# Peptides against a protein of PDB entry 5EFW, part 9

Target 1, 141 residues: chain A of PDB entry 5EFW
Amino acid sequence: TTLERIEKNFVITDPRLPDNPIIFASDSFLQLTEYSREEILGRNARFLQGPETDRATVRKIRDAIDNQTEVTVQLINYTKSGKKFWNLFHLQPMRDQKGDVQYFIGVQLDGTEHVRDAAEREGVMLIKKTAENIDEAAKEL

## One batch from the design tools (peptide; aimed at target 1 L17 L41)

Design b1_p12_2_s2 (made by RFdiffusion4, then SolubleMPNN; from b1_p12_2, 5 letters changed)
Fold by OpenDDE base, seed 1:
Structure b1_p12_2_s2 (fold): chain B 141 residues (1-141), chain A 12 residues (1-12)
Amino acid sequence: as target 1 above (141 residues)
Amino acid sequence: SEELEEAIAKFT
């Protein structure tokens, strides 16, 4: 689909379903994580976490979901083959016309190292803009 | 589940 082929790493999840499963993933996300679409649809995105993933950072993500707010963090994630990468991650709710949360959009910017300063600011701007674009595109479906 | 498939279908 057109949405699948957006050349950014992202997923859409459904917090109204048990355990907030992934219901959509871009081709780029699949390439990044080394999973097939069939392997990830219906699953919670926590399968990307591993031994070195900071639990406090994960809690920030959980809190944002529970509070229906956006959050931007950096955390270690793992590909299917076990390769570690630093994920500059942005999560935000997708709301309907009434303002109720329907979905969450998760955008990932991968890197070999934790980014700081100008690089971090640039990455944050990019993933936030990406999330907004996805929100608009998804609502037109 | 049926609900999951319906959710996925919204973006397919």
Scores: peptide ipSAE 0.643, ipTM 0.953, DockQ to the pose 0.723
OpenDDE base, seeds 2, 3, 4, 5: peptide ipSAE 0.640, 0.636, 0.643, 0.638; ipTM 0.953, 0.952, 0.953, 0.952

Design b1_p12_2_s3 (made by RFdiffusion4, then SolubleMPNN; from b1_p12_2 with A2E Y12T)
Fold by OpenDDE base, seed 3:
Structure b1_p12_2_s3 (fold): chain B 141 residues (1-141), chain A 12 residues (1-12)
Amino acid sequence: as target 1 above (141 residues)
Amino acid sequence: SEALEAAIARFT
């Protein structure tokens, strides 16, 4: 699909279903994480977490879901093969015309290092802009 | 579930 081919790492989840499962993943996300689409659709994105993933950061993500707000964090994630990467992660709700949350958009920027200062600011701007573009594109479907 | 399949189909 057109959405799948967007060359950014992202997923769409459905908080109206049990455990907020992934209902869409971009090709780039699959390549990054080393999973097939069949392996991840219908699952909560927590399978990316592992031993060195900071639990306090995970709680921030959970709180954002519960409060229906956006959040931007950096956390350790793991590929299917067990390779660690730093994930600059942005999550935001996708709202309908009434303002009610329908979905969440999650955007991942992968890196070998925890980014700071100007590099972090640039990354944050990029993933936020990406999320807005995805929101617009998804609403056209 | 049927609901999950319907949700997945929304974007495919």
Scores: peptide ipSAE 0.703, ipTM 0.963, DockQ to the pose 0.731
OpenDDE base, seeds 1, 2, 4, 5: peptide ipSAE 0.692, 0.701, 0.694, 0.693; ipTM 0.961, 0.963, 0.961, 0.962

Design b1_p12_2_s4 (made by RFdiffusion4, then SolubleMPNN; from b1_p12_2, 7 letters changed)
Fold by OpenDDE base, seed 1:
Structure b1_p12_2_s4 (fold): chain B 141 residues (1-141), chain A 12 residues (1-12)
Amino acid sequence: as target 1 above (141 residues)
Amino acid sequence: MKELEEAIKKFT
């Protein structure tokens, strides 16, 4: 599919289903997180969180979902093997022609360090543009 | 379960 050809770390979730499960994950996301597709489909993305994940940042993500808004944050996530990474994360709603939220698009930019200043701004622009490209591609299915 | 399967099928 057009989605399968997007070589970016992303997921699509369905907020209309119980606990907003992942319903699609890119191959790049699976490689980043070290999970199989079977291990993550139907699950909430919170399995990436761990001891050093900032709970206030997680609350910002939750609030964005509940309020049907976009959010961009940096947080510690964990791979299946327990490796920590800084996730520059962007979440935005995918809306239908009526403006109703159907899905969320989550885009991840991984790093060994917290990105700041110009590097953060560049990363934010990249993940936002990626989310828009995914939104367009997903609406064509 | 059915609803989840239907949702997954939209993108796979």
Scores: peptide ipSAE 0.595, ipTM 0.938, DockQ to the pose 0.804
OpenDDE base, seeds 2, 3, 4, 5: peptide ipSAE 0.181, 0.113, 0.589, 0.082; ipTM 0.808, 0.761, 0.937, 0.733; seeds 2, 3, 5 fail the geometry check

Design b1_p12_3 (made by RFdiffusion4)
Pose (drawn by RFdiffusion4):
Structure b1_p12_3 (pose): chain A 141 residues (1-141), chain P 12 residues (1-12)
Amino acid sequence: as target 1 above (141 residues)
Amino acid sequence: PTITETIARLEA
């Protein structure tokens, strides 16, 4: 299917279920993070976080979800085995024609450090276009 | 699993 043909890291969550769990995770995201589908479907994506994760950054994500809007940030995430990577992360809701939120889309891009300038602009462009592709691919669900 | 299957499983 088209959703499965999207070659990027992403997860989709359902805010209408308690604690906003992951209901779909991309093949690339699972292999990047070393988790399986059985392990993480039904879980909130906060399991990616750990000791060196910036708390104010996590706060910005919490607030954006509460307000039902988009956010783009960078933060430290960990794989299942505990390896550290920087995550250039973009979040946006999928809405129906009346504006009601159906799901959240999250797209991840791995790095070894915080990026800025042109490197950040390119990464943001990639993850925002991917989110639009995901929204278009999942509009009937 | 599809999104529909996963939602159905979690609602069950």

Design b1_p12_3_s1 (made by RFdiffusion4, then SolubleMPNN; from b1_p12_3, 8 letters changed)
Fold by OpenDDE base, seed 1:
Structure b1_p12_3_s1 (fold): chain B 141 residues (1-141), chain A 12 residues (1-12)
Amino acid sequence: as target 1 above (141 residues)
Amino acid sequence: MSIQENLEKLRA
């Protein structure tokens, strides 16, 4: 589909289902993480975490979901083959016309190193804008 | 697969 082929790393999850599973993943996300679509649909995105993933950062993500808010963090993630990457990650709720949360949009910017300063600001701007674009596109489907 | 199709599959 058009949404699937957006050339950005993103997933859409459904917090109304048990364990907030991934219900949509872009082609780029699959390429980044080295998983097939069949392997990840229906699963919680925590499979990207590993030994060096900061648990405090993960808790920030969990809190954002529970509180139905957005969050932007950097954390270590792992591909299917076990390669580590720094994930500049943005999460935000997708709300219906009543204002109720329907889904979450997760956008990932991958890197070989932790980004700081101007590079981080640029990345944050990019992934936030991407999330907004996805939100608009998804609501039209 | 559309979001709707995925939802139907996951909710079944």
Scores: peptide ipSAE 0.208, ipTM 0.849, DockQ to the pose 0.615
OpenDDE base, seeds 2, 3, 4, 5: peptide ipSAE 0.160, 0.035, 0.186, 0.181; ipTM 0.792, 0.709, 0.838, 0.840

Design b1_p12_3_s2 (made by RFdiffusion4, then SolubleMPNN; from b1_p12_3, 7 letters changed)
Fold by OpenDDE base, seed 5:
Structure b1_p12_3_s2 (fold): chain B 141 residues (1-141), chain A 12 residues (1-12)
Amino acid sequence: as target 1 above (141 residues)
Amino acid sequence: MTIEENRAKLLS
C-alpha cells in the first residue's frame, strides 16, 4: 500500500489486542531490522531488544503505553542478524474522534552511534513530524 | 495491506 511505501521506519501497533502487537510495518522498517513482514506482524516489538538494551529505557516505553502518552527515547536495538544500532525512537498514540486511543505509532531513526546535542534535537524533530504525518496518512485510509 | 485489513487478519 501507499502507507507501507513511505520512506520512513515506522510501525503501528494495536493496544486493543493482547500484548500490543505490530499490525503494520513500513518497508523501510523491514529493511532496517532484517525481518520479513510475516515475521513481525502480530508480535510485540520487544524482539528488537537485546543484551545491551537499557532496561530503564524500555520501562519508559512501557510506561508511556500504559499511560497512553507519547515518549521519545534512544536505545540499542538489534537486527535479525544481531547487528546493533542506536534507535532514536518516538512513540505516540493515535486517537479517534472521541480522543480514545486506537493505535500507537512508533517511529525509528537508526544510527551507528548515540546522537547528542544538535543532532539529537534534529532527529527528535524529524521523528515527531514523521509520526504526525503517519497519523494523518493512516486516518485517510 | 491497510491497517484495518492487517488488524482483521490478526483477529481471524
Scores: peptide ipSAE 0.348, ipTM 0.898, DockQ to the pose 0.652
OpenDDE base, seeds 1, 2, 3, 4: peptide ipSAE 0.293, 0.342, 0.347, 0.322; ipTM 0.883, 0.893, 0.897, 0.886; seed 1 fails the geometry check

Design b1_p12_3_s3 (made by RFdiffusion4, then SolubleMPNN; from b1_p12_3, 9 letters changed)
Fold by OpenDDE base, seed 4:
Structure b1_p12_3_s3 (fold): chain B 141 residues (1-141), chain A 12 residues (1-12)
Amino acid sequence: as target 1 above (141 residues)
Amino acid sequence: MSIEENLKKLRE
């Protein structure tokens, strides 16, 4: 089974390329966001943002990229058709054997409402676990 | 769907 066939919403980005573009997207992610793979690859993931996306939250993501750290946030994203969804989002670097960042893994858990409390904690746990699994699966990149 | 609903998918 290929990486993109993993039944989770995720992307892999390449911070070593200009503007940290998406270099890999799962089929599930494409289905969620209503984009084709061709529309996604090579683009910065900011296209998911829109008018109601909290800019402070976006800044946290940006800071994590710049600092090469992981971050977990919940923010409003938009599909290609403009449909809003809440995205419980986890981002973490994929490092090589020397510890240098090669890629970022972004995992999305979508919903129609902002999630809190136990559900949020469980979601965070699961998307982090998913990211680790993707990290292992993507070692061949 | 709520995130709670989608958690089930993520668990699987």
Scores: peptide ipSAE 0.248, ipTM 0.873, DockQ to the pose 0.024
OpenDDE base, seeds 1, 2, 3, 5: peptide ipSAE 0.075, 0.037, 0.218, 0.037; ipTM 0.742, 0.710, 0.850, 0.707

Design b1_p12_3_s4 (made by RFdiffusion4, then SolubleMPNN; from b1_p12_3, 8 letters changed)
Fold by OpenDDE base, seed 1:
Structure b1_p12_3_s4 (fold): chain B 141 residues (1-141), chain A 12 residues (1-12)
Amino acid sequence: as target 1 above (141 residues)
Amino acid sequence: MTIEEVLKELRE
């Protein structure tokens, strides 16, 4: 679809389905993670985690889902081939006209290295803005 | 495609 071709790393998940599976993934996200679309759709995004992924950071993500809030974290993820990368990640709910959570939007910064200080702040601003744009685009479908 | 391009298509 047109939405999939947006040149940003993102997924959309459905918290109303069991285990909040990914229901949409951009082409860029597939390239980043080295998975095919068929391998990703219908799965919880935890398959990106591995031995060096900080469990406390993962809990922050889980808490944000449960509390229906946004969160921004940086954590180690793994590609299909097992390559580690630092994922600057922003997650936020997509709400309907009534204000109820319908989906979650997850955006990953371009690049695979750990970012700090000004670079991190800039990255956070970028992925947050991206999430808002994805929210707008997805609502037009 | 950019987000702007996608939004443009969706609004047509």
Scores: peptide ipSAE 0.171, ipTM 0.775, DockQ to the pose 0.046
OpenDDE base, seeds 2, 3, 4, 5: peptide ipSAE 0.019, 0.057, 0.028, 0.137; ipTM 0.587, 0.682, 0.667, 0.755

Design b1_p12_4 (made by RFdiffusion4)
Pose (drawn by RFdiffusion4):
Structure b1_p12_4 (pose): chain A 141 residues (1-141), chain P 12 residues (1-12)
Amino acid sequence: as target 1 above (141 residues)
Amino acid sequence: SPLEEAITRFYS
């Protein structure tokens, strides 16, 4: 299917279920994070967080979800085995024709450090186009 | 369950 042909890291969550769980995770996201589908489907994506994760950054994500809007941030995430990586993360809601939120889309891009300038602009362009591709691929669900 | 139905829609 088209959703499965999207070669990027991403997860989709359902805010209508308690605690906004993951209902779909990409093949690339699972192998990057070392988790399986059986392990993480039904879980909130906060399991990616840990000791060196910036609390105010996590706060910006919480607020954006509460307000039902987009956000782009960078933060430290961990794999299942505990390896650290920087995550250039973009979040956006999928809405129906009346504007009601159906799901949240999250797209991840791994790095070894915080990026800025042209490197950040390129990464943001890649993850925002991918989110639009995901939205278009999942509009009937 | 609602969770299983939601997952199935995306993986079908």

Design b1_p12_4_s1 (made by RFdiffusion4, then SolubleMPNN; from b1_p12_4, 6 letters changed)
Fold by OpenDDE base, seed 2:
Structure b1_p12_4_s1 (fold): chain B 141 residues (1-141), chain A 12 residues (1-12)
Amino acid sequence: as target 1 above (141 residues)
Amino acid sequence: SALEETVEKFLS
């Protein structure tokens, strides 16, 4: 689909299903994480976490989901082969016409290094804009 | 299943 071919790293999850599983992943996300689509659909995205992933940062993500809010964090993630990378991650809810949360959009910066200062601000702007674009595209399906 | 139906929606 057109949505799959968006050249950004992102997933869509369904919090209305048990354990908020991934229901959609871009081709770029699969390339970044080294997983196939079949391997990740239906799974919670926590499989990207590992020994050095900061638990406090993970809790921020969990809190945002529970509170149905957006959040932007940087955390260590792991590819299927076990390679560590820094993930500038933005999560936001996708709401219906009534304002109820139907899905979450998760966007990952294409870089693999920890970003700071101006680079971080630029990255945050990029992934937030990406999330909005995905929201608009997904709602048209 | 609900998951399959949702996935098909986005992948259609």
Scores: peptide ipSAE 0.180, ipTM 0.813, DockQ to the pose 0.788
OpenDDE base, seeds 1, 3, 4, 5: peptide ipSAE 0.075, 0.028, 0.043, 0.046; ipTM 0.711, 0.670, 0.702, 0.707

Design b1_p12_4_s2 (made by RFdiffusion4, then SolubleMPNN; from b1_p12_4, 5 letters changed)
Fold by OpenDDE base, seed 2:
Structure b1_p12_4_s2 (fold): chain B 141 residues (1-141), chain A 12 residues (1-12)
Amino acid sequence: as target 1 above (141 residues)
Amino acid sequence: SELEETIEKFLS
């Protein structure tokens, strides 16, 4: 589909379903994480976490979901083969015309290092803009 | 299932 071909790393999850499963993933996301679409659809995105993933950062993500707010964090994620990467991650709710949360959009910017200062600000602007584009595209489906 | 229907919605 047009949505899955967006050349950015992203997923869409459904908090209205048990355990907030991934219901959509971009081709780029699959390439990054080394999973097939069939392997990740229907699963909670926690499979990206591993031994060195900061639990406090994960809690920030969980809190944002529970509170239906957006959040931007950096955390260690793992590919299927176990390779670590720094994930500058942005999550935001996708709301309907009534303002009710229907889905969450998660955008990932991968890197070999934890980014800071200007590099981080630039990355944040990028993934937030990406999330907005995805929001518009998804609402047209 | 609801999950399958939701997934298919985005694939359409």
Scores: peptide ipSAE 0.468, ipTM 0.923, DockQ to the pose 0.776
OpenDDE base, seeds 1, 3, 4, 5: peptide ipSAE 0.072, 0.058, 0.442, 0.068; ipTM 0.730, 0.702, 0.917, 0.688; seed 1 fails the geometry check

Design b1_p12_4_s3 (made by RFdiffusion4, then SolubleMPNN; from b1_p12_4, 6 letters changed)
Fold by OpenDDE base, seed 2:
Structure b1_p12_4_s3 (fold): chain B 141 residues (1-141), chain A 12 residues (1-12)
Amino acid sequence: as target 1 above (141 residues)
Amino acid sequence: SELEERVAKFLS
């Protein structure tokens, strides 16, 4: 689809289904994480976490979902083969015309290092803008 | 299934 071919790492999850599973993933996301689409659809995105993933950061993500708010964090994620990468991650709700949350958009910016200062600000702006673009594109479907 | 329906939304 046009949506899946957006050259950004992102997923769409459905909090109205048990355990907020991934219901859509971009080609880039699959390439980054080394999973097939069939392997990740219907699963909670926690499979990206591993031994060195900061649990407090994960809790921030969970809190944002529970509170239906957006959040931006950096955390260690793992590919299918076990490779670690720093994920500058942005999550935001996708709301309907009534303002009710229908989905969540998760955007990932991968890197070899924890980004700081200007690099972090630039990355945050990028993934937030990406999320807005995805929100608009998804709502047109 | 519900999952299939939700997935299908983004395939159009």
Scores: peptide ipSAE 0.465, ipTM 0.924, DockQ to the pose 0.783
OpenDDE base, seeds 1, 3, 4, 5: peptide ipSAE 0.458, 0.456, 0.451, 0.458; ipTM 0.922, 0.922, 0.920, 0.922

Design b1_p12_4_s4 (made by RFdiffusion4, then SolubleMPNN; from b1_p12_4, 5 letters changed)
Fold by OpenDDE base, seed 2:
Formats: C-alpha cells, structure tokens, sequence
Structure b1_p12_4_s4 (fold): chain B 141 residues (1-141), chain A 12 residues (1-12)
C-alpha cells in the first residue's frame, strides 16, 4: 500500500481499542524490529521494551497517551532477536475534524548511540516532520 | 471485528 511503503519507521495505534494496539506498521518498522506484520498487528508496542528500557521514559509515553498529547523521548528498544537499539521516538495524536483523538502516530529513529545536542535536534525535527506527513497521508485514506 | 475494520482502513 501507499502508506506502508513510506520509507520511515512508524506505526499507527488505536487508543479507542483495548490496550491501544498497533493497527498499522511500515515496512521499515518491520525490518528494524525483525517482526512480521502478522506478529505486530493487534499488539501494544510494549513488546519493544526490555531489561534496559528506562521505566521513567516509558511512563512519559503512557502519560502522553493518557493526556492525548505528543511526546518525544529516547529509549532503549529491542528487536525480536534481542538486539538493543536507541530509539528517538515521537508520538502524536491523529485527530478528526472535531478535534477528537482517533489514532496515535509513533515514529522511530533508530541508532546505536543516544543522540545529543545538534544531532538530537536534527533527529527531532525529522521525526516530527515525518509524523506530520503520515498524519496527512493517513487522513486521505 | 473492530480491530480488523480499523486495520482495513489503512490497507489502501
């Protein structure tokens, strides 16, 4: 499909369903995480977390979902094979014309290191712009 | 199911 071929790591989740499951994943996301689409759809994205994932950072994500706001964080995630990667992660709600949250867009920028300073700012700009592009594309479906 | 319907929305 058009959306899944966007060459960025992203998912779309549905907070109106129990446990906010992933309802869409890009090809790039599947490649990054080493899961098949069938293994991911219908699941909460917490399967990416592991032993070294910072719980306080995870709470920031949960708070953003509960408050229906956007958030940008960096956290350790794990592939299916158990490989660690730093995830510069941006989450934002997808709203309808009335302003009600319909979905969440999650964008991942992967790396071997925690990024800081100019590199972090650049990454944040990139994933936020990506999320806006996905929002626009998804609303046209 | 509702999940299946939501998934279908983004398959085009």
Amino acid sequence: as target 1 above (141 residues)
Amino acid sequence: SELEERIEKFLS
Scores: peptide ipSAE 0.557, ipTM 0.942, DockQ to the pose 0.763
OpenDDE base, seeds 1, 3, 4, 5: peptide ipSAE 0.541, 0.117, 0.536, 0.542; ipTM 0.940, 0.769, 0.938, 0.940

Design b1_p12_5 (made by RFdiffusion4)
Pose (drawn by RFdiffusion4):
Structure b1_p12_5 (pose): chain A 141 residues (1-141), chain P 12 residues (1-12)
Amino acid sequence: as target 1 above (141 residues)
Amino acid sequence: HPEFDEGRRLAH
């Protein structure tokens, strides 16, 4: 299917279920993070976080979800085995024609450090176009 | 989508 043909890291969550769980994870996201589908479907995506994760950054994500809007940030995430990577992360809601939120989309881009300038602009462009592709691919669900 | 449905089932 088109959703499965999207070659990027992403997860989709359902805010209408308690604690906003993951209902779909991309093949690339699972192999990057070393988790399986059985392990993480039904879980909130916060499991990616750990000791060196910036708390105020996590706070900006919480607030954006509460307000039902988009956010783009960078933060430290961990794989299943505990390896550290920087995550250039973009979040956006999918809405129906009346504007009601159906799902959240999250897209991840791995790095070894915080990026800025042109490197950040390019990464943001990639993850925002991917989110639009995901929205278009999942509009009937 | 099957994976959507499986994810919803596991969330419950």

Design b1_p12_5_s1 (made by RFdiffusion4, then SolubleMPNN; from b1_p12_5, 8 letters changed)
Fold by OpenDDE base, seed 1:
Formats: sequence, structure tokens, C-alpha cells
Structure b1_p12_5_s1 (fold): chain B 141 residues (1-141), chain A 12 residues (1-12)
Amino acid sequence: as target 1 above (141 residues)
Amino acid sequence: MEAIEEGRKAAL
């Protein structure tokens, strides 16, 4: 789709379906994670987690989904080939005109290291702005 | 395996 070709790492998930599956993934996200679209659509994004993924950080993501709020965290994720990367991750709900949550937007900034200080602040600004742009674009589809 | 999947609704 046009949305899926946005040149940023992102997914859209559907919390109204069992297990909040991925329903859209950008081309960049597929490249980052080394999965095909067919391999990930309809699945919960937890398949990117692994042994070194901080469970407390994962719980923060879960809590944000359950509470229908946004969250920004850094966590270890794994590509299909097993490569570790630090994921600066932002998640936020997409709401309809009534204010009900329809979807979640997940935006990823990948790196080989846990980013700090100015680099982290810059990354957070970027992924949040990206999420807002996706939210706006998705409403027009 | 359970530890990897702990966040039932969790994203990445």
C-alpha cells in the first residue's frame, strides 16, 4: 500500500483482534528485521524479542497498550537471522473521531548501541514525529 | 519461550 511504502520503520497493529497482530509493515521495517511481509502480517510483534530483551521494558509496552497510552522505550530486538539491535521504540494509539482506539502505531529507530543523551533525545523526537505523520496519513486511507 | 512472549499484547 501507499502507507507501507513510507520510508520509515513502522508497523500498525490491531488491538481489536486477538493478540494485537501486525496489520501493516513498512518496507523499511521488513528490511530492518529481515522478514517478508507474509511472515509477519497477522502476528504479534513479540517475535522480535529474545534472550537479552528486558522483560520489564516489554511490560511497559504491554501496559501502554492495555491503558491505551503512548510509550517510548529502548529494547533489544532480533532480526530473522538472529542479529541483535537496539530498538528505540515509540508506540501510540490511533483513535477514531469518537476517541476510541482503532490501531496502534509502532515506530522503530534501530542502532547497534543503546543511545543516550542528545542522540536519544534526537531519536525520540524523530520517531514521535514519524508516528504523528503516520497517524495523519492513515486517516486519509 | 514464555519469557520471550511475556507481553501478550506487546509490540516489538
Scores: peptide ipSAE 0.112, ipTM 0.733, DockQ to the pose 0.044
OpenDDE base, seeds 2, 3, 4, 5: peptide ipSAE 0.109, 0.109, 0.101, 0.120; ipTM 0.752, 0.744, 0.737, 0.715; seed 5 fails the geometry check

Design b1_p12_5_s2 (made by RFdiffusion4, then SolubleMPNN; from b1_p12_5, 7 letters changed)
Fold by OpenDDE base, seed 2:
Structure b1_p12_5_s2 (fold): chain B 141 residues (1-141), chain A 12 residues (1-12)
Amino acid sequence: as target 1 above (141 residues)
Amino acid sequence: MEAIEEGRRAAL
């Protein structure tokens, strides 16, 4: 599918199902996080969080889900092996023709450092553009 | 531990 050809770190979740589970994960996301597809499908993405993940930042994500809005944050995430990485994360709703939320798109930009200034702006533009490409491709779901 | 657990529950 067109969706499968997007070579970026992303997931699609279904907020209409209990606990907003991941229903699609890109190959790059699986490589980044060190999980198999079978390990993450049907699960909430909270397994990426750990001891140093900022709770206030996580609440911003939760608020965006509840309010059906987009959000962009940076937070510590963990791979399956427990390796920490900085995640520049963008979340946005995917809406149907009636304007109802069908899915959420989550895009991850990984890094060793918290990105700042111009690098942050560039990263934000990249992940937002990626999310728009996913939104267009995911209309086939 | 509570803060971590709350953070995990409030996730994506």
Scores: peptide ipSAE 0.107, ipTM 0.710, DockQ to the pose 0.035
OpenDDE base, seeds 1, 3, 4, 5: peptide ipSAE 0.087, 0.031, 0.064, 0.108; ipTM 0.739, 0.645, 0.758, 0.712; seeds 1, 4, 5 fail the geometry check

Design b1_p12_5_s3 (made by RFdiffusion4, then SolubleMPNN; from b1_p12_5, 8 letters changed)
Fold by OpenDDE base, seed 4:
Structure b1_p12_5_s3 (fold): chain B 141 residues (1-141), chain A 12 residues (1-12)
Amino acid sequence: as target 1 above (141 residues)
Amino acid sequence: MEAIEEGREAAL
């Protein structure tokens, strides 16, 4: 699919299903997180959180989902093997022709450290652009 | 494993 050609870290979730499960994960996302596709699909992405994941940041994501808005944050995530990484994360709703939220698009820029200033701005621009590309590609879903 | 309440915590 056109979605499968996007070589970025991303997931698509379905808020119309119980617990907003992941319904699509890019190959790069699987590689980053060290999970198989079967281990991820149908689950809420909270399994990437761990002891050092900032709960206030997670609440910002939750608020964005509840309010059906976009959000960009950085948070600690964990791979399957327990490795920590900084996730510059962008979430935005994908809406249907009626304007109703159909899916959420989550894009991840991974790093070994928290990014700041110019690097953060560049990362934000990149993941937002990626999300828009995914939105266009996902119209076929 | 701390039981994460279903639907309460955000993804990623």
Scores: peptide ipSAE 0.115, ipTM 0.723, DockQ to the pose 0.045
OpenDDE base, seeds 1, 2, 3, 5: peptide ipSAE 0.098, 0.110, 0.114, 0.106; ipTM 0.740, 0.723, 0.726, 0.714; seed 1 fails the geometry check

Design b1_p12_6 (made by RFdiffusion4)
Pose (drawn by RFdiffusion4):
Structure b1_p12_6 (pose): chain A 141 residues (1-141), chain P 12 residues (1-12)
Amino acid sequence: as target 1 above (141 residues)
Amino acid sequence: TLEEAIKRFYEA
């Protein structure tokens, strides 16, 4: 299917279920994070976080979800085995024609450090286009 | 339900 043909890291969550769980995770996201589908479907994506994760950054994500809007941030995430990586992360809601939120889309791009300038602009362009591709691929669900 | 939501994406 088209959703499965999207070669990027992403997860989709359902805010209508308690605690906004992951209902779909990409093949690339699972192998990057070393988790399986059986392990993480039904879980909130906060399991990616840990000791060196910036709390104010996590706060910005919490607020954006509460307000039902988009956000782009960078933060430290961990794999299942505990390896550290920087995550250039973009979040956006999928809405129906009346504007009601159906799901959240999250797209991840791994790095070894915080990026800025042209490197950040390129990464943001990649993850925002991917989110639009995901929204178009999942509009009937 | 959670199972139904998962099926919509993986079996679409």

Design b1_p12_6_s1 (made by RFdiffusion4, then SolubleMPNN; from b1_p12_6, 6 letters changed)
Fold by OpenDDE base, seed 4:
Structure b1_p12_6_s1 (fold): chain B 141 residues (1-141), chain A 12 residues (1-12)
Amino acid sequence: as target 1 above (141 residues)
Amino acid sequence: SLEEEIEKFTKA
């Protein structure tokens, strides 16, 4: 579909289903993480976590989901092959016309390096804007 | 709709 071919790393999850599984993933996300679509659909995104993933940061993500708020974090994730990468990650709810949360949009910055200072601020702006674009695109379907 | 696309995507 057009949505999955958006050249950005992103997923859509369904918090109304048990364990907030991934229900949509872009081709770029699959390439980044080295997983097939079949391997990740229906799963919680925690499979990207590993030994060096900061648990406090993970809790921030969980809290945002529970509280139905957006969050932006940077954490260590792992590809299928076990390659570590720094994931600058933005998560925000997708709300319906009534304001109820239907989905979450998760966007990952291009690249695998730990970003700081101005580069981080720029990356945050980019992934937030990307999330908004995906929200708009998805709602057009 | 998004739901229809998701269903198609998930089933594919």
Scores: peptide ipSAE 0.173, ipTM 0.747, DockQ to the pose 0.222
OpenDDE base, seeds 1, 2, 3, 5: peptide ipSAE 0.174, 0.160, 0.177, 0.175; ipTM 0.758, 0.739, 0.750, 0.747; seeds 1, 2, 3, 5 fail the geometry check

